# Designs tried in a protein design run: peptides against a protein of PDB entry 6EJA. Part 4

Target 1, 276 residues: chain A of PDB entry 6EJA
Amino acid sequence: VEYMPANPVRIAFVLVVHGRASRQLQRMFKAIYHKDHFYYIHVDKRSNYLHRQVLQVSRQYSNVRVTPWRMATIWGGASLLSTYLQSMRDLLEMTDWPWDFFINLSAADYPIRTNDQLVAFLSRYRDMNFLKSHGRDNARFIRKQGLDRLFLECDAHMWRLGDRRIPEGIAVDGGSDWFLLNRRFVEYVTFSTDDLVTKMKQFYSYTLLPAESFFHTVLENSPHCDTMVDNNLRITNWNRKLGCKCQYKHIVDWCGCSPNDFKPQDFHRFQQTARP

## One batch from the design tools (peptide; made by RFdiffusion4, then SolubleMPNN)

Design b1_p28_4_s4
Fold by OpenDDE base, seed 2:
Structure b1_p28_4_s4 (fold): chain B 276 residues (1-276), chain A 28 residues (1-28)
Amino acid sequence: as target 1 above (276 residues)
Amino acid sequence: DEEEKKKKEEEEREEEIDNGGWDGRGPL
């Protein structure tokens, strides 16, 4: 008997999308759409065709909105974090959308659970935040991520400017840029004026792949640190055979790797990977 | 048996994420 929670959590799904893959987005959207959740979609400033398509979808569903602002985002760009932070603010200001969790999604990462399982799980753990850490040597992570390097996003490129120090007294962590954050923590990140949030927002504005580390670092150093769960409940479509070929060196002054987008044929994996 | 299989598959996926995502990263 799947215990339906008496007060099921409602999820704000934030989608940051770009390019021309409207059909892929539609497939993904159909796979994750539920009437009880909310969908807030940012379309890259350069993706005008996709924006028109997404606007059409948003007009059909009352629980789907498109960001009125649009950023030009690049792989690994600091602007991705800005996009999430602004989306969080917008979602908190939407008083007609009583969401309990923030979940980011892309075509490269999907929840491993069915909607019912996800809702049941999050309803039980509504006070927790789900961030997956790298699970390795943190010093190595810092070096490999380039967290000790200063980057500037300019002209659709992430320029490496030089070296920097990790702020003193901050325990840096990171891993997956796919997370599940409760509303309370999102409120903290959005509205807190404490030194931690202020300094980290500044620090990560010059960071490569900031979403892979910002929320981890802020959470672990915050009064909410006891709410961390080292699990993001995601399936990421990595292709080990492809390896890392520094495929983004034309965009970023760093060697980077990214997972592959899910194909329709990959959806069968969602049924198999539901954690009990 | 199915739970163990799922756990193993999940561990393999986690390993894949860890190895595929970060090991190849670094300075140019």
Scores: peptide ipSAE 0.222, ipTM 0.633, DockQ to the pose 0.486; fails the geometry check
Fold by OpenDDE base, seed 4:
Structure b1_p28_4_s4 (fold): chain B 276 residues (1-276), chain A 28 residues (1-28)
Amino acid sequence: as target 1 above (276 residues)
Amino acid sequence: DEEEKKKKEEEEREEEIDNGGWDGRGPL
């Protein structure tokens, strides 16, 4: 008997989509859509066709909205973090959407668990934040991520300007850019004026792949540090052979790895392996 | 055998996730 929580959590799903992912987005949306959740969709500024399609979907569902602002996002760009932070602010200002958790998704990422399992799990751990760490040598992580390097996003490129120091007294962490954050922590990140949040927002505005580290680092150094769970409840298809070929050198002054898109066939496989 | 194979594939996938693509990252 799946324990239905008496007060089930409601989730704000933030979808960041771009390019030709219309079919993938439709499949993902159908898979994750529930009447009790909220969906806030950002479409890349350059993806006008996709934007029109998403707007059509949003008009059909009262719990689906599209960001009125649109950013031109690039792989590894600092603007991705800005997109999340602005979407968090927007969602907190939406008083008619009483969400309990923030979950980011791309068209390539599928939740491992059914909606009922996810809701049951998050309802049990309502006060926790789920961030997956890299689980390796932190010094190596910093070097490989380029966290000790200053980047500037300009003209659809991430320019490496030089070296920088990590702020003193800050324990840097990171890993997956896919996370599940409770409303309380999102409120803290959005509205706190403490030195930690202020300094980290500034620091990560010049960071490559900021979403892979910002929320980890802020959480672990914050008064909310005891709420961290080293799990993002997601499967990311990392094909190392395909994803780590320095394929983004034309966009960023750094070699990076990206996850591969899941094929529709992979999604059906994951739903079947989620044994209750 | 099929359940064990599925479990092993899931563990390998989890290990692939945990081991991430970090080794290919670095300066140009």
Scores: peptide ipSAE 0.170, ipTM 0.604, DockQ to the pose 0.618
Fold by OpenDDE base, seed 1:
Formats: C-alpha cells, structure tokens, sequence
Structure b1_p28_4_s4 (fold): chain B 276 residues (1-276), chain A 28 residues (1-28)
C-alpha cells in the first residue's frame, strides 16, 4: 500500500550514457522524469552527437544538468567509478539541489517500483543504503570478479597487469553496480579522509568493474555498515544466453557478462503519470 | 576498424551488469 510521506525524499538520478541512443534515452528520461527529482547526466567524451542532444534537453528543465566534464569510459573500466565519484562530489556541491538519495540508471537497469512507491519506500527508509550483494561464495566472487588481479585502464583497454592481495582487514563484498545511496553515505565517501576510504579509492582505481564492489566494500567496513540493505530495488533484462559470451575480451583482459537494454514496453516498471 | 571498435565499445558500455552476471566471468 502506498502512503504519502510527510517529508518525501528527493532523488538525484545519475545517468551515464554513451553512443547514439538518443531516442532510447529520451524514452527512458520520459519514463523516470519527475519535477521533484534531479537528473545529472554524464555523456561519454566520445559521444558528441548524444552530448548535443542531452544538452538540448537539459536546457528545457531546471532540474536536469549535464556534467561539464566528460570521461572516455569503457566496459568494466575503472573510469566508471571515477565518473560516479566525481558526480557525487558535484551533486554535493550543488546547494540548490536538496537531494536525499543518489540513484544511478541506464537503459539496462530500472527501478522496480513506480515513482510514488519508490519515494514512499525511500522516505520510510531514508537512513538506509540499498546495495545488492552476490549472496554466494565470497572467495569465488573475488576470483570471478578478478578482485585479486591488478588492472590498468589505458588506451581504451583494461590491462591485466598481475596479481594483487586484498587489503588486510577489509571484508570485500559486491554484486550489482546499481544502487541507492543516501546523501549521508555519499558525503562520507566523498569527503572522508579515513584510511578505509583512502585505501579503497586507491585499490578500486585498479579494479575491473569497480562499481560492482566499491560501494559495498566501503559501506560494510565503514561506521555506516549498519545502514546496508541487501536490495537495490532494481530489475534488469538479464539474459545469460545473450549477455555472457565473453564479448568484451577486446576491451578488457577478462571475460564478462552484460544484461540487455530495456525495451519501451519495460518502462512501465518505473513509469510516471506526469511526463515532460 | 578503429571506428567500428569504438562504436562497439560504446554500445557495450551501457550493458551494465547485475548481481547474476559474475557467474560467467573469469580470465580469458
């Protein structure tokens, strides 16, 4: 049952987009747009056409902004984490955007709930962070993720340089790179100078698919560890048959999987009644 | 060839991974 919260949370949606999928992005944007939320869009440095299109959209809405900086991102690249971390910093510095939650989105992953349901839920649990863990053998997870391997992002490739050790005293975790983080935890990740955050930022700058593990690991080893909820409230068009073909071997020195993009028919999972 | 590779890289980048994706991962 939906309830109307007395102080509804406001969400900063961070979109990391690339290529020429302007129509798909527009459809997704229409599905998730609400006047009370904020939208911060990073367009890949190489996607100039898309950047122009996104800029045009951003000029029409006061709650839509485009990153003034742009990264060249690759699948599995450490630069994706850098993109999130920089976007978090930017959003914290935007004093005119009083957001309560950070949510990342792409065409491949959507929130399961409607806007009203999502806002109601997050308003009730505003002190929690929502990260989905793998829920399996952690040692196997580390091996399969290559967390015990050192990677370097260079020349649009993730080079495997060799083996490394997991930092001592750190409980490594991970799973989905789709998360819902409260502002307090984002502030901690962004501004903390403690040994945990410092070491993990360094460690994950040489990590494959860092967003699938960084926030989990930092949260679980932080003073905020009691705020973790093992659910990201997401649904993905995951198809192992299509997505797990080691298709990224030309980009990264590792085999990976990816889900399929959502079709327009799937947007009902996070549709809003009021569209722009 | 480089442009095609770049385009492919861009297309693949948006295919983010959920919790279930790691089972198929491993060294080359």
Amino acid sequence: as target 1 above (276 residues)
Amino acid sequence: DEEEKKKKEEEEREEEIDNGGWDGRGPL
Scores: peptide ipSAE 0.198, ipTM 0.591, DockQ to the pose 0.325; fails the geometry check
Fold by OpenDDE base, seed 3:
Structure b1_p28_4_s4 (fold): chain B 276 residues (1-276), chain A 28 residues (1-28)
Amino acid sequence: as target 1 above (276 residues)
Amino acid sequence: DEEEKKKKEEEEREEEIDNGGWDGRGPL
């Protein structure tokens, strides 16, 4: 018997999409759509066809909106964090959308829980933030992520400019760029003028793959640090053979790995896998 | 308890999945 919470949380799903994957997006959208949640979709500035398709979807559902602004995003680009931060601000300004959690999604990840399970879980832990850490040596993580390196996003490329130091007194963490953040923490990240948020926004504006570390680092060093849960309730389809061949060297001055998009058959498998 | 065991197994599974994403990262 799935526990039905008396006050179920409502989720703002933020989808950052690009390319020509309209069918994949449609499948994912159908899998995650619920009338009680909200869907805010950013389409890459270059993906005009996809944008038209997403706009059509948004017209069919009152709880689906498309960002009026569009960024040109690249793999590993700092602009991805900017996209999330701006989306967070937009969502907080949408007074007609009373969401409790922010969840980012792409075709590369899938929720491991049914809607009812997810809502029940988040309703029980509504004061928590779910960020999955790398679970290894932090110094190795920093080095491999290039967090000690300065990057500049310019002309659809992440340029490595040189070395930098981690800000003093900051415990850097990171891992998955898929997270579940409660509204309170999103408000803090969006509107706080404290030294932590200000410095971290600046620091991560010159960071490779900033979404994999920014929210972890901000949360763990913030007054909200006790709300962290080392779980993002996701399954990411990693293929080491395909995803870790330094395939992005033409876009970023760093070797990186990326998850693979889920195939339709993968969705069926995950829907059956009721993760407790 | 069973819930703690399941949580641990989930965390271990997620850790294994995520760890695969960083092993190939580094400078050019």
Scores: peptide ipSAE 0.198, ipTM 0.622, DockQ to the pose 0.400

Design b1_p28_5_s4
Fold by OpenDDE base, seed 4:
Structure b1_p28_5_s4 (fold): chain B 276 residues (1-276), chain A 28 residues (1-28)
Amino acid sequence: as target 1 above (276 residues)
Amino acid sequence: DKKKEEEEKKKLEEELEKESTETHGAGD
């Protein structure tokens, strides 16, 4: 007997997409779509073809919306965090979308559970936030992420400007940039005027790969720190031999790794019974 | 009470870790 929660959580899925991967997006969308969830899609400012395709989808479903604003994002750019933060604000302002969790998705990172399992799980743990830490030496993480370096996103490039200090009294953490955040924490991040949130927003506006560390760091140093679960319920196809070749040096003044995309057959893990 | 909560959280994390294959890569 599958556990059916009395008050199932509703999820706001945020998709940040670019390029011309319309078919891949369509496949993913079909796999993850459910009438009880919400889908908020940001299309890169430069991806006009994809934007048109996504708009067509959004017109067919009342629970699918496209960001009216569009950013030109780059790999590792600070603008990715800005995209998430603005999306969070938008989602909180959508009073007609009573979502309980914020979840970002891509073709490179999928939930490990079916929708029913995910909903049941999150309904049981609706007060928790799910962020996966790096699980390694923190000093090494800081160095490898360049958190002690100042970056500026400008002209579609992440410029390394120099060194910087980690803010005093802040315990830095990070890991996967794929996470599950409850509405309460999203509200805190969005609307809090405390020193932590204010300073971290400023700090991470000049940070490489900010989504891999911002939410971890804010959560762990916040009054909500006890809600952290060191797991993001994701599978990521990491292959260091293939993904760690400093392939983005033309975009960022740093080296980084990227996961491999999942294959279409992997979508079965999140397939819905009630498809559009 | 806090101790119990931490223990429960730890148990939860352990259970989730059994299912998760999540890893994190980092560049130089």
Scores: peptide ipSAE 0.149, ipTM 0.655, DockQ to the pose 0.149
Fold by OpenDDE base, seed 3:
Structure b1_p28_5_s4 (fold): chain B 276 residues (1-276), chain A 28 residues (1-28)
Amino acid sequence: as target 1 above (276 residues)
Amino acid sequence: DKKKEEEEKKKLEEELEKESTETHGAGD
């Protein structure tokens, strides 16, 4: 019997989508859709066909909206963080959407829990933030992520400009770019004017794969640091042979890995691994 | 109290770690 919380959390799902993956998006959407949650979809500026399709979906569901602004994002680009930050701001300004958690999703990463399990879990831990750390040597992580390097996103490319130092007094962390953040922390990230948030926003505006580290770093160095849980409740289809071929060197002046999209047959794995 | 909470959180993290797998690599 699944636990049914008296005050269930409501989730704002943020999807950042691009290309022609309409069928994949539809599958993802159907898999995660629930009437009690909210869905905010950003479609890449270049993906006009997909945008039209997503708009059609949004018209059918009152709890689905599409960002009125659209960014041209690239893999590993700093603009992805900007997209999330702006989406967070938008969602906080939507007074008619009383969400409690922010969750980002793509076709490459799925929640490991059913909706009921997820809601029950998050309702129990509503004051926590779920960010998966790399679980390795942090110095190695910094080097491998290029966090000690300065990048500039320009002309659909991440240009490596040179070396930089990690800000003094900041403990950098990171790992997964898939996270579950409570509203309170999102508010902090969005509206805080403290030195931490200000400096980190600046720092990560020149960072490769910023979403893999920004929220971790901000959280761990913030007054909210005690709310961190080192897990993002995701199943990611990683295949090193397929995902780690430095296939993005044409886009970024760095080597990176990308998880594989889940296929319909992979969905059975979610149910088997899901626990209350 | 704080120590107890941290211990509970650690246990939770350990339990959740069994449910998800994620690895990432990057480099120069």
Scores: peptide ipSAE 0.078, ipTM 0.666, DockQ to the pose 0.200
Fold by OpenDDE base, seed 1:
Structure b1_p28_5_s4 (fold): chain B 276 residues (1-276), chain A 28 residues (1-28)
Amino acid sequence: as target 1 above (276 residues)
Amino acid sequence: DKKKEEEEKKKLEEELEKESTETHGAGD
């Protein structure tokens, strides 16, 4: 769908970055940058070099900010969800940034549409939330994700403490940890004091790979459940042959896989007219 | 109205079904 909406949505892009891949980040940023959107970047607490580089970028663009707080994140860590939740709160408190959608990005998961296409699409469906479900046996998903296991993030490790029960009355779901959430739902997740949000925040604070399930589960069990669209409008570079080797056993007491980063050539999938 | 919304949602999902997803968890 390509048309010029009368009231185009504005997007808050949230990037959670780590390491020293400043050039790669710069390329990605250039590929996704648009003056009408907002970019909020969290740099891992340990990635000081990258932080300095990102700060330099943020000083050049009024619609780019860096989190004043920084977390030490690990693969699969519960702290990733905390990072997103805090970022959401920050973004909601930024009254000068009138964003309509929250979109997280990485080098491994890109939008499949141009900026114009994405904006047009989201403007048409501004009341929807886009979360891609695993689409398979939910029981298998729970087992594979370790959702029935209790994890503690401590000392840069995800410790498996034991078994746990899924809260009663909750339909657990999950899938891609890359999503598009409308502001209304983000407000709900951030400020609601209902039992669902409260319990799920607690539950997922001890969860491995929380971003792959938290928002799905909260949305589907919330008053906003009818707004879910089972698609995240993305392509992820999954290659299990390369990315699934249980290579994170030194960090987490679980077997996990990772998608591969896209090459610079793949950035054309999200082309922008206005680039820095 | 609700039925119409559900149908529209279903159609939207079908149109977007070409995309697939995988998850990171791979078990114990």
Scores: peptide ipSAE 0.297, ipTM 0.677, DockQ to the pose 0.334
Fold by OpenDDE base, seed 5:
Structure b1_p28_5_s4 (fold): chain B 276 residues (1-276), chain A 28 residues (1-28)
Amino acid sequence: as target 1 above (276 residues)
Amino acid sequence: DKKKEEEEKKKLEEELEKESTETHGAGD
């Protein structure tokens, strides 16, 4: 018997999109759209054609908005975290959008449950935050992620400047950059002026792939640390043979892996009752 | 209460782990 919540959670989906893959985005949007949720879409500053297309979509749905600001984002760039943080602030300031959870999505990552299942689940665990940890040696994680290296995003490149130390007293963690965060924690990250949030925002502004570690680290060191669930309710399409070949070395002074986009046949993992 | 909550969370994580897949990138 499926749990039927009396007060179902509403989700703010945040999409960070770029390039020319408008058809793929359209298919993804159709697969994830529901009238009871909210969709906030950032389009890369350089992707003007895509931006126009997304604007057209946003005009058709009252629960779809496009960021009025646009960043030039790159793979592994610190600006991705800035994009999420600004989006969180915007969403908190939208008083007409009473969302309970923040969920980021891409064409390479989908929730593993149907909308009804996801809503029922999150309604039951509305006080939890869902971030998947790397599940291996943390020291190795730090080295492989380059967290002990200083990076600067400039001119559409992540420049490695040198070594740095992890702030003392901070337990660093990370893993997936796909997460489900409750509104309360998003409020904390957005508006807290405590030493933790302040230091971590500064630290991660010079970090490679910051979204894979920032929220994990902040959560685990915060008063909200007991709310962490080591799972992000995602299925990610990984193919290391395709995604792990330093393909981004031209824009990042580091090597990393990228997941592959899902194909239309993969959308069965997240189906909506009401389609746009 | 706190111990019970932690145990429940652990069970939840184990259950969810069976359903999700995740891999991660690597640096130099």
Scores: peptide ipSAE 0.122, ipTM 0.687, DockQ to the pose 0.198

Design b1_p28_8_s1 (from b1_p28_8, 11 letters changed)
Fold by OpenDDE base, seed 2:
Structure b1_p28_8_s1 (fold): chain B 276 residues (1-276), chain A 28 residues (1-28)
Amino acid sequence: as target 1 above (276 residues)
Amino acid sequence: MPSEEELEKLLEERKKLPWVETEPSAVV
């Protein structure tokens, strides 16, 4: 008999989408849609066709909303973090949506776990936050991610402006840009005025691929640090291009890559349903 | 962190230097 939680968690899915892949998005959406969850969709400012399609979907479901604001985001852009942070604020201000967890998705994602499995697991660990770390040498991670470099997003480009130092007293961490965050931590990130959150928001506003490190770093250095689980549950299969090879040099003044991109050989890890 | 004015100046200077070396790509 599968465990059915008495008080099942409700999830706010934040979808950050771009391009013209409306059919792909629709397929993914149908696969993850459930009446008990909430879906908040941001469409890139430049993706007007997709925006129209998503608006149409949102009108059909009461638990689907589209961001009234739209950002122009690029690969590796700092604006992606801004998108998440603003969406978090919006979701916290939606009193009619009592969500317990925040989960980010893209149009390229596809669920590999059932809703029941996900809900059961998160309901059991509702006080935890799930962020997957890179699991490597941290100094190497900093260098490869360019965290010690100052970037500015402008004119659809990430400009490298110079070097910078990691703030003293901060233990930087990162890895996957896919995370499962509980409402309590999201509230902290959104509304806290402490030095940690304030400084990290500023620091990461000039960071390449900020979503791969911001939440890890804030969580681990916060009063909520004991809630971290080094696992993002691998609830989706990401259709991403593998390899780095400086393929985005025309967009970013860097040859970085995500340390936790999925490979076909990783499929066995997707079946994990327990906290590590 | 640099001021907005400083960032603007740095950006202008960066735009004048289109060829900047980057770190080698990391392989996952």
Scores: peptide ipSAE 0.219, ipTM 0.742, DockQ to the pose 0.490; fails the geometry check
Fold by OpenDDE base, seed 1:
Structure b1_p28_8_s1 (fold): chain B 276 residues (1-276), chain A 28 residues (1-28)
Amino acid sequence: as target 1 above (276 residues)
Amino acid sequence: MPSEEELEKLLEERKKLPWVETEPSAVV
């Protein structure tokens, strides 16, 4: 028997999707859907067919919405962070969606727990934020991530423009780009006007793979630093052979890694018994 | 951080270099 919390957390799942794989997305959605959670979907500006399909789905479920704005996103692009930040703002302004946690989802990563387990766990630790760190030498991480390099997203490309310095007094961290953030921290990131948030938003506007480091860095240097848990509760499909061979060299002026996509069937641990 | 104008200048210079392996020539 699963633990049933008295006040179960409700999750805002943010999906950033692109391409034309509507059937795959539909299968994934059905696998992760639950009536007590919320789903906010951003469709790439260039993916018009997918956008139409997602809109149709959103009209069938009251707890599914599609972003009214759309960005053209690329792998490693700074625009991905912008997408998350804007989604966070939108979700905070949705007074009819009382979510407690923000979770980004894609086919590349999924929760390692069932919905019941995830909800039970997060309900117990609702004051914590879950971000997985890289778990190695930080200087090496900075170098390999190109955090000391200046990038500009333009014309669907991440241009490396030169070197840059990491702001003084900031402890940079990062790792997985899949995170579980509580509402309080999301509010802080969204509305704070302190120097940390302001400077980091600016810094990461010119960062490659910003989602892998922004939230880690902001959290660890913020008044909320004591809420950091070095675990994102995700299974990440990293494959050096397939994901770390400069496969996106044509898109970004850097060699980086990305997790492989999972098939919807891979979400077996998160699958719901009750399907839409 | 550089100004928008400075970034545009840097971008123009970068676009002259087709290869990704080229070393950065500007420090920001």
Scores: peptide ipSAE 0.214, ipTM 0.704, DockQ to the pose 0.212
Fold by OpenDDE base, seed 3:
Structure b1_p28_8_s1 (fold): chain B 276 residues (1-276), chain A 28 residues (1-28)
Amino acid sequence: as target 1 above (276 residues)
Amino acid sequence: MPSEEELEKLLEERKKLPWVETEPSAVV
């Protein structure tokens, strides 16, 4: 969907990056950068070289900031959700950044839409939240995600401590950890003291891969449930054979999958599959 | 959900068990 919106939305891009992928990050950043948007970058606490590189970028652009705090995150760790939640709070407190949407990205991410397309689309649906559901059997999802298991992140490891129950009255959902959230919902998640948000924050503090399910679950059980759109406007490439294995067993007491890194040659395919 | 004390106990017990049966791959 492309049109010239009268009141175009402004996007807060939250980048959670680690390692030494500075060149890749630079390429991705250049591809998504626009003067009307905002970029808030968290660099893993252990990635000092990358942090220096990102700081250099942030000094060149007034709409680029780096988190003053840095977490040491692990794959599948609950700390990733903490990173998002804290970044959301920070962004809401930045009164000089009037953003309308929150979008998370990684260094390996690539845009599948032009800025104009993205802005036009989000401007048309500014009251909606975009999260892609797994689209499968929910019981299977719960089992495969280990949502009925208690995890504790400690010493760079996700320890499986035992079984747990999903809170009563909660419809759990999830899927992609890529989401587009409107400011209103982010405000709700950040500042609400209702039982739902409180319980879910606690529940997901001990959850594996929390970003794949937290926002889905909160949204669908919240007063904002009618704003749910089962589309994150992104495509993730998965290698079923190589991507879904116990490659992180040394980090997590669980087996997980990893998406393929985006490549420039994949762009044409992504454009073809892009839809509202 | 368990208390902090219970979590600590569970963690201690878990650390005593180097080998844990791995569940099927998580959905991503």
Scores: peptide ipSAE 0.244, ipTM 0.756, DockQ to the pose 0.677
Fold by OpenDDE base, seed 5:
Structure b1_p28_8_s1 (fold): chain B 276 residues (1-276), chain A 28 residues (1-28)
Amino acid sequence: as target 1 above (276 residues)
Amino acid sequence: MPSEEELEKLLEERKKLPWVETEPSAVV
């Protein structure tokens, strides 16, 4: 029997989904659904069938909403970060949804822990943020991620435009693009006007795979740095061990492989996408 | 960070080139 907290945390699950994984999404949703949590779902702009299905689900549950805006995202695209940031803003503006934690998921994720376990744990550590770091040489991470390269997302492609400098005084970090963030930190990221947040939002607007590094970097350089936990709790089975290949060169001008960047559902969509 | 105009120029130039594995020559 898990510890039952007196004030259990409520979670905002942000689902970013695309393609034809409707059955998989349905199974995953049923597995993670709880009446005390909130579910905010973004469906890729090009996935109209999936969007219709998700809308049907959202009409059945008061704690499930679909983003009224939809982005066309590509693998490794900067627009993914924009999706998260906009979702965070939306969730903070939803006064009727008193969530305490932000957790991102995809259709390929499966829960490996019970709701009670997750809630009990997060309720105990409600002031912490859970981000998994790469666990290797930081210089190597920068090189492999292409953080010192300028990318521009345009015409469904990540164009490498040149070299860039890492902002001075910033300790860059990153790793997993799956994170558990408390509301306080999300508020900071969303509404802070300090130089750190402002500069990092700009910097990461031209970054490949920005979600793997943005929140880590902002957190570690922020007044909230002491809340960092180098663990994403592995709440879901991240079936992303598809190997490190330069198979998306037609989508991005980079072969820098991240262990977290490949998703099985991406192959069907992105292998068919020609470089513009 | 480069200006929007600079980015547009760089993009236009990049689109004229095939995909290359080598590091770009442009510094931004």
Scores: peptide ipSAE 0.213, ipTM 0.708, DockQ to the pose 0.224

